# Peptides against a protein of PDB entry 3ESW: the designs that were tried, part 210

Target 1, 322 residues: chain A of PDB entry 3ESW
Amino acid sequence: NNIDFDSIAKMLLIKYKDFILSKFKKAAPVENIRFQNLVHTNQFAQGVLGQSQHLCTVYDNPSWHSIVLETLDLDLIYKNVDKEFAKDGHAEGENIYTDYLVKELLRYFKQDFFKWCNKPDCNHCGQNTSENMTPLGSQGPNGEESKFNCGTVEIYKCNRCGNITRFPRYNDPIKLLETRKGRCGEWCNLFTLILKSFGLDVRYVWNREDHVWCEYFSNFLNRWVHVDSCEQSFDQPYIYSINWNKKMSYCIAFGKDGVVDVSKRYILQNELPRDQIKEEDLKFLCQFITKRLRYSLNDDEIYQLACRDEQEQIELIRGKTQ

## One batch from the design tools (peptide; made by RFdiffusion4, then SolubleMPNN)

Design b2_p25_5_s1 (from b2_p25_5, 19 letters changed)
Fold by OpenDDE base, seed 2:
Structure b2_p25_5_s1 (fold): chain B 322 residues (1-322), chain A 25 residues (1-25)
Amino acid sequence: as target 1 above (322 residues)
Amino acid sequence: EEEIEKKLFELGLEVKLEEEEKKLK
């Protein structure tokens, strides 16, 4: 009996596809109960859920994308991308162009567009006066600041003139296009929107130890690529653990199509205790939220995303095949 | 069912890992 290996392979592929698709069907009642119990009993799980409700969807706003593209110097950006692509990119095919675009956006954002704000300049004394600013604490937004999704305002007093300067921590990325300043939160928020505005697959990465960055899915590299706007960093996930010697416990990526624990990509040494949630519960939580995010997708989209997820999990287990 | 799905996913990952390790060798 000649085993028709081709027929068996086709049958296995069909069954495998059906199996993968079955995972993204409506959650069983038991999964819903487990999810509800987890988010009601575990604060970390509740935090991840809360972040997913915002970060997974907020950047998928076509009106915001238009505003971003109208605000950026696209002529400069594409001129620079074309220039760099003309040097080295032609040999690697068209897919590498997007990597050059992301690298230029990192450059443009840090060098030409946005500013780091440890302390604000004095509103009265003008530019380059941040050295004279003393923090007085934080307070709630006023009526004007509250229009731009502001949760906290840092208050500073000028040592020179005695006037108060407010540094509102805006969460509205459109307001950040105007203010063009902030810390890691504002940088990552606006830069995530910028990348999304170019039609890219982007995730927002939250680190429990007070840092945030992006991941971009490179079609050229066929993987998720670390992107940090604050550092003008592309594909350097090691910078936190190795270069900064940062201790970390959790890195969670939030995208329109899923929530993924990406800790293994970034936590290479000095791992802090992962004691906020059981590993199995975190895995379940991320999978459950991911299922919900994909509920409206067709079978082909679900299958393609599942294949990408599997490749990422392989990458995360093996470590960097760089 | 979740445990079976988890095991199948883990098994699928293990098989793919082994296949790729064989390609690197």
Scores: peptide ipSAE 0.009, ipTM 0.405, DockQ to the pose 0.242
Fold by OpenDDE base, seed 4:
Structure b2_p25_5_s1 (fold): chain B 322 residues (1-322), chain A 25 residues (1-25)
Amino acid sequence: as target 1 above (322 residues)
Amino acid sequence: EEEIEKKLFELGLEVKLEEEEKKLK
């Protein structure tokens, strides 16, 4: 009896695909009840859900992508990408080109485009006057600032001229293309949109301990890659735990196709207590939201994403970036 | 069903972990 191993393998692959696809069917009533109970009883879960409702969808705006591409110096960007790509002896059409693009976008964004704003310059005294600024506190947006999804405005007084300068914390990334300044929130928000505007798979990573960054899915590396616009960092997930010696509890990635606990990628030491939610409930929550985000996808898309998710989970368990 | 799915996922991950560990040796 020649066991047709190829036929068995094909059959197993089909059954496996069907099994995976079955997990992404509409949630069972019990899962819906569990989800509803979790988000109503656990504040952290409610926060993750609230963030997912915004971060998973907001950057998928074709009009915004066009505005971004019209605003960036694409000639400079591609010139630099092509230069570095050619320098390293890569042939045109290699998937690695996108990694060079992301690296150049990191450079361009930090060096040429966007500015860190610890304190604003005085509107009256002009450039390089931030040292003269005293914080007075925060207030709500005015009528103009409110047009650009501003939740908070930091107020500063100039010690030199006595004038008040407002630093609106805009959440509208299109407004950030104009203002070109901010802290980690503004940096990550706009940079996430920039990467999305190039048609890249991007996630927004929220850290509970007051930092945010991106992940980009590299087709060359075949994995999610750490990207921090503030640090001009590519594939350095260790910078927070090791270089900064930062204590962290949660890192959650938000993308159009899912929500993932990526804490294991970034929390390498000095882990803070993960006491905000049960680990099983967090896993369930992320999976449930991910399932909902994929409801409109076809079976092949669902399967490919599920394979990607599984590879990521393996990576996160091993602690080795392949 | 959730327990079975969890076990299957864990088993699938274990198998894949073992396969990738074999490739790295």
Scores: peptide ipSAE 0.011, ipTM 0.421, DockQ to the pose 0.159
Fold by OpenDDE base, seed 1:
Structure b2_p25_5_s1 (fold): chain B 322 residues (1-322), chain A 25 residues (1-25)
Amino acid sequence: as target 1 above (322 residues)
Amino acid sequence: EEEIEKKLFELGLEVKLEEEEKKLK
């Protein structure tokens, strides 16, 4: 009897798919109880949940995507992408074009579009007057600032003219298209929306030690790629731990399809104590939120995402993607 | 065949992770 190896292979793949899909079925009562207990008893878990409720879905807004695309100089962007692609991209195939696009968006955003604001310029004295500004502290938003999802306003006094300048920390990314300035929070917020507006798979990465950046899923590289708009950085996850010698405890990625602890990608040395939550509870939390985010997807979509998740986990553990 | 080997490897990793999780409980 000739062993039908093709039939056996197909059967194994079916059984594997069923096994993977079984992990994304409706949560058992015990898992729901564990989740509820965790988010009610652990402040860090509650924080991750709260962030997921915003960051995983807020950027999936077609109206915002249209406004972004209407605001950017698309002619300049695509001209530059086409120029770089024409040099060497044809040898690597069409999938590399998106990597060139992300690299150009990093350049365009930092060099042409957005400004770093350590201190604001004086509203009275005009441009290049930030050196004369003294911080007085922070306060709540006024009635106008409150329209643009502003939680905090930094207050500065001009040493030259004595006038007060307000620096609202806007969380509305559409308002940031107008203001064109901020720190890591504003940079990452708007840049995440920009990448999403091009139809890219993007995650927002939160670091507990007061930094934020993006990850982009490269079809060419077949993995998640580090993207930092503040640094104009593409695929340099080591910059924080190695170049900055930054001490870090947690890096959590938030995307439409899941929440993932990506600490292993970025924390290469000088790891701070991970004492905010048990490792098993954090893993459970991220998986549970991910299951909820995928509840409406079909079996094929769930399976494809699960395969991508497994490759990422292998990468994070072994330092290589299979 | 390569895809099957990859999936079998991934399955083996999942089983190991589940076993380690059981030890931590």
Scores: peptide ipSAE 0.021, ipTM 0.493, DockQ to the pose 0.046
Fold by OpenDDE base, seed 5:
Structure b2_p25_5_s1 (fold): chain B 322 residues (1-322), chain A 25 residues (1-25)
Amino acid sequence: as target 1 above (322 residues)
Amino acid sequence: EEEIEKKLFELGLEVKLEEEEKKLK
């Protein structure tokens, strides 16, 4: 009997899809109990949940995307992308254009648009006066600063004129389009919104050891790509562990479609103890939050995302990051 | 065939990950 291999193949693919979709059905009562107990008993788990409630959804704002696109010099950006694409992009296909776009956005953001602020300039003395600024401490926002999701205001005194300068740490990325300055938090926050405004799949990566960056899903490379706006870095996940010799314990990625432990991509050496949560509980937590984020998606979307997740897990296990 | 091999490979990795997690207990 000629085995119809094509019919068997189709049946196996259907059964595989059904199996994958079954994992994304409504959580069992036991899973809900485990989740509730975990976030109420483990501070790290509670922190991850709290971050997911903000970072996974805040950047999916069409009004913010419009404001971003109206604020950026799109003519300059696309001119530069088209110029780089014309050199060699035609040989690699249309999907590489988005990689050129992200690379230009990194350049534009660091070189033309945003500024690093270790200390603010004196509001009275003007530009290039940060060297004269002495930190006095931090305080809560005033009535005006509180309008822009400000948690903390750093206070500085000018050694030259004696005046006080306030450096509010704004979490509103639209306010950052105006102020155009900050540290890693402000850089990553606004740059995440910028990438989202171009319709890209983007994740916000939180490192426990006081750094933050992005990941972008490249259709050309068919994987998540490290993106650090502060460093103008594209696809260099090794820079923290190797170049900086940074010690790290956790890197967690937050996106609209999921929460993922990406520590294996970035922690290549000098690993700190992972003692904040059990590994099995962290895996469960990320999967549970991801399942909730995908609850409204159709079966085809769930299946495609699950296939992408599996490929990422394979990449993280094999260490095949270049 | 390539798609089936890819899916079988992905499934095999999930099983291996689950087995490694069981060994760490």
Scores: peptide ipSAE 0.022, ipTM 0.457, DockQ to the pose 0.047; fails the geometry check

Design b2_p25_5_s2 (from b2_p25_5, 17 letters changed)
Fold by OpenDDE base, seed 5:
Parts: structure tokens; sequence; C-alpha cells
Structure b2_p25_5_s2 (fold): chain B 322 residues (1-322), chain A 25 residues (1-25)
């Protein structure tokens, strides 16, 4: 008898989806107990949970997206993207357009929009006076600064005029659209929001050794892509371990759909001891938070994300970008 | 037949991933 391949394929797909979905069912009581014990007894786990509660959801704000799109020079951005896409993009398919967009946003952000601030300019002496600034320390925000999610204010004295200049470390990315300056924290914060405002899948990557960057999910490359706004870097995960010779222990990615240990993508050499948490507990923690973030998704969305997760884990294990 | 092959490839990836994760434990 002729094998009905279509019927068999449909049956296999249903069974496979059911298997995948079974992994994302509501946590068992034992898992909830393990989670609660872990976050109450392990400081690193508590830190990861705390970051996830903010970073996984804060950028999903439609009002912020509108403000970003109204602030950026979209005409310039799309002009440059269209120009680069016209060279070879048609041959590679439509999905490559988004890669060109991210590359242009990196260029635009670093070259035209945002500024690195090691030390602020003197508020009295004006531009290009940072060389005259001496750090006096840090303090809490004043009443005005506190309106913009400011945790710390760096204080500087001008050696020329003697005046004090305040450098508030704002965590409100909308305020950063106005100030347009900062260090890696401000750069990554605002750039994450910018990418999200274009409807992209973006993760915020936290490195324990005082650096932060983004990942973007490329539909063209069909994987998560390293993106560092400070370095104008696209798909160069090796820059920290190899180019900087940086020693690192943990890199954790935070997105709306999950929390993932991405250390294997970035820690290629000079690995520091991973002694803050047991590896099995970190894996459990990331999976548990990821399940919670997906509770409101439908079965098809859960299935597609699970397939993406599997592909990423295979990539990280093999040490090869697909 | 091609659709069945694609499904089998997906299943193969799951098995491979599980085996690799067990080796890391």
Amino acid sequence: as target 1 above (322 residues)
Amino acid sequence: EEEIKKLLEKLGKEVYLEEQLKKLE
C-alpha cells in the first residue's frame, strides 16, 4: 500500500510539538521550592533574578518606541540602509535588510548621535574642557535627577574655574535621548531601546566583569548576533577575550522571551573561576525564569522559541556559528 | 518524504543536544 507521507508528517509534527510544549508546562511544586531556595541562598542567583525583572520587560514600552522614532533621523538612517542594500541585498534576500539596518544604527549611534563620557565637560567653561576636571567622588541624586531613575551622581571639580559639575548616571533611556552621553551602561541601555523601537528581537548582555552589550536575532543569519554600540561592532563576539585580552567569568543575556547564559559565545580564553553559583543551578535558574516569561504565549509561539533555543544551545556547545 | 526528513532532523537535534548536555554534567 502507498505510504501516505502527508498524514505521517502531520502526525509526527503534532507529537513533536506536544513533546516540546510539555517542557514549558507550569513549574512543579519541587521546582518552585528549588527556585525559592536558590534565590534566597545564592546572591548571584538573586542578582540574575533582579536584573531579569527589569531588563526583560522595561524596553517593551510602545510610548518609548514612539519617542525614539521621533528623535532619530530616520530619513538619514533609511537612506544609508537603502544605499547599502541596493549594492548586494537583492541577491541575498529580503531578510538581509535588517542586518544592514542594525549596522547603520551602530554607525549612526556612535558617529552622529551619542558621545562617550569618561569625564564631563565643565558646565561653566563649555565644550572640550574635560581634561580640566578632577573627580571628587559620587553621591545620591538630587530632586531633579531622581526623576530620571538616577542611582549615582559623579561629582567633578574644574581645575580652571573651580566650579562643580555633576555627571548623573541616568538609567532612564528617554533622558539619555536628551543628554546623549555616557559610558558602556548608558550606551547599551539606550541602544537596546533603539533596536527594540524598530521591532527587533534584542537581548541585553550583562558581563560580571563590568561591561554590557546587546544581541540581535538576525533572520538572515538565523541566530543571535553580537552587537556592541560602544565599539560599533556587529557579529564580533571575540573582541573581548581575544582583542582586549579580557578575563571574564559570566555573560548573561536578558530578553523579553528568556534569560540565557551566553558565556560560551564570548569567553574564548582567560576564563575566570565560575564560583558564584553551581553550573546546574545557573542552568535551572535561567530555564525557570524563561518559562515564566513565556507563560502568556500561545503553543505556536512557544514551539518556535523552543526551536530557536535548541539551535542556540547547539551553536554554543559546538563553538560554531551556523 | 522531504517534510518527514525535516522533522526527523529536528528530532535528531534534540537528541544530540540532550547527549551533549549530559556530557557537561
Scores: peptide ipSAE 0.029, ipTM 0.644, DockQ to the pose 0.056
Fold by OpenDDE base, seed 2:
Structure b2_p25_5_s2 (fold): chain B 322 residues (1-322), chain A 25 residues (1-25)
Amino acid sequence: as target 1 above (322 residues)
Amino acid sequence: EEEIKKLLEKLGKEVYLEEQLKKLE
C-alpha cells in the first residue's frame, strides 16, 4: 500500500494546528479565578498587569506613528541605511535591511536626536549649566505639565543664579519628540514608539532593577533582538549582567501580542532572588495576559505567533540563538 | 515525506518545551 504522504501531512498539520489553537481558547472559569486571586494578592502580579494594560497597546497608535515619521529626518536615516547596506555588499535578502534600519535608528536617536539628562540645564543660565544644578526633590505636575501624562517633576536649583528649574518626567512620547531629553524611561518610551512607527514588531522590556530597553523581532535573524537606545546597542543582551555586572531578578517584555518573561536572556550572572512571585504563578500570569491580547486574532495569526513563542522559549531554555 | 518530517519536528519542539517548563515549576 503506497503511503499517501500528502494525506498524512495534511492530517498531521490540521491536528497540530488544532492543538496549538486549543491553548489560546478563552480562559476557563478556574483560570479566571486564579488570575483574579493572583493580581489581588500579589503586588508584583498587579504591577505586571498594570504595565501590560499600558505598554502592550499604547504604541499601536497610527496618529502617533505619523507624527514620529514627520518629525524624524527620514532622508538622512534612509541615506545612512542604504550606505551601510551597500558597504556590506551582501544581498542576504531584503530582511537584513531592517536590521540596518534599526541600527541606524539607534545611531540617529542617540547621536542626532535625543539627549541624556542626569540634571537639566538651568532655564535661566542656558546650555551646559547642568553642573550647577542641585536637586531639591520631586513634586507633582503643574497644570501645563499634567497635559502630557506627567506623574513626577524633579526640581532643581541653580547654584549660580538661584533660579528653580523643573524637569518633568513626561510619559507622553509625543511630548518627548519636542523635549528630546530624558533618562532610560524617556529614551525607551520614545524609541519604542519610533520602532513601532516603522511597522516593526517591538517589545518594551522592563527590568525590576531600574532599567528598561526594547526588543525588536528581526525577520533576518528570526528571533527577538535586544535593542537599547541608551547604549546604542543591538543584539547585546549580555551588557547588563556581564559588562555592567548588574544584579537583576526579573526582565519582563511587553508587546502587543504578548507578555513574556525574558529574564533568561539578560540575567546571565549575579541573579537576585526571584521572591516576588512564585515561578508557576508568573508563568501563568504571562500566559493569561498573552491569551487575552490574542483574543481578537484569527487562527492563522494565533498559530504563527504560537510558533514564534515556541522558538523563543526554546532559545531561552537552551541559551542558544536560533 | 519532507512535510511530515517538518511537522514531527514541530511537535517534538512542543513536547520538549513542555518538558523543560515542567522542570522549572
Scores: peptide ipSAE 0.084, ipTM 0.728, DockQ to the pose 0.057; fails the geometry check
Fold by OpenDDE base, seed 3:
Structure b2_p25_5_s2 (fold): chain B 322 residues (1-322), chain A 25 residues (1-25)
Amino acid sequence: as target 1 above (322 residues)
Amino acid sequence: EEEIKKLLEKLGKEVYLEEQLKKLE
């Protein structure tokens, strides 16, 4: 009898689906104990957990999305997206439109909307006076600054007029829509919210070596795509390791549906020691947090996300071999 | 179950490799 390969494939897929779903059931007592012990005994694990409690959910705020969309020049953005989309024709399908949108948002954000702030301009002398600013140190926020999730304020003195200028490091992305300036933290924070406001699947990527960026899930490319607002960079994960020759140890992605170690995507050379946590414990931690984030999802959603996760893992393994 | 997963992962890697090779042609 001819081997019915289609029947065998269907049976295997059913069994695999059941296996995947079984992993996302309620955590066993032993897993809870392991998790609690890990976050209490390992500082890096505690840090990852703390970040996940904020970064995985903070951007899923419909009120913030509305404020963002009301603040951006949507007419300009969509005009530019439509223009670029029309040049390449419609042959590649509708899913590619979101890639064009993200590329335009990168352009718009860096060129038209937000500003890099190494040092603030002098409040008294006006624009283009940052070169005259001397850092005096940092202090806590005042009463007004504290309203906008500010933990630190950098203090600068103008060498020309002698006046003091404050540079609050705001963590409230809505305040950043007003101030429109910052460093990598402020850039990534607000840009993550911007991408989320367009209904995109977005992750916040934290690098232990003091940089942050985004990933967005491209339906056209069917993978997570590197996005750095500071660099106006789309799908260039190599820029840190290769172009900057940056040394790195950990890159962790935080999204609504999971926490993922994405170090393999970005750390291509000059790898620093990964000595903050055991690899097996980090893997367990990310999986455990991811499981918690998906607890309320239905079986179909869980399975689809698990398939996406497996494809990402395949990609990351392949990338190291290139 | 682990065997099935391993087989599917292997197949996924093979498909990915084939797709990448086609892009280079």
Scores: peptide ipSAE 0.020, ipTM 0.508, DockQ to the pose 0.139
Fold by OpenDDE base, seed 1:
Structure b2_p25_5_s2 (fold): chain B 322 residues (1-322), chain A 25 residues (1-25)
Amino acid sequence: as target 1 above (322 residues)
Amino acid sequence: EEEIKKLLEKLGKEVYLEEQLKKLE
């Protein structure tokens, strides 16, 4: 009797998919209770939840994507991408084109588009006057600044002319397309939106120790890739722990399809105490939020994402993608 | 046969992942 391998394979695939899908079913009452108790009793958990409610969805705005694409010099960007792709990209396949695009966007953003602002220039004295600026502290936004999701305004006095210059810390990424300046928060916020505007799978990575960056899912590399707009860095997750010798405790990635503890990718040495939440509770929290974000997806989408999640978890644990 | 092999490999990865996750708890 000829073994029908196709039939057996199909049956096994169905059973495997059902097993995977069972992990993403609607939360049981006990899980809901655990979630509610966790976010009400643990401040770190509440913070992660609050961030997820914003960062997982805010960048999925078609109107913002259009504004971004209309603002960027797309002709320059694609000219540079095409030039780099023509050198060696054809040998590696078409999927590598997107990696070249992200690399060019990093270059363009840092070199041509956005500016680092440690201190603002004096509004009265003009360009290159930041050296004359003395910080006076921070205050709340005025009526105009409040229109652009501004929580804090840094105040500076010019040592030369004595005038006050305000540096609003805007959280509206569309306003950042106008101001073209900021620190790691503004850089990562706008750059996340830029990557999203090209239809890419992007996550916002929050580090508890006052830094933020992105991850991009490369179809060519078939994994999440570290992307830092401030550093013009692509696939260099080690830069914080090794190059900067930075001490870190938590790195949490926020995307439209999930929340993931990515600490193992970035914390390679000098790990700070992870004392803000139990490891089991953090794992539960991220999984619970991820399930909620996927409730509207079909079984095939859930299965594909679950397979991607599995590969990432294996990578994070073993240090290599299988 | 090749598809069955791939599925078995995936199941193996799942078991491995679950074991590793338990060690982190």
Scores: peptide ipSAE 0.035, ipTM 0.634, DockQ to the pose 0.084; fails the geometry check

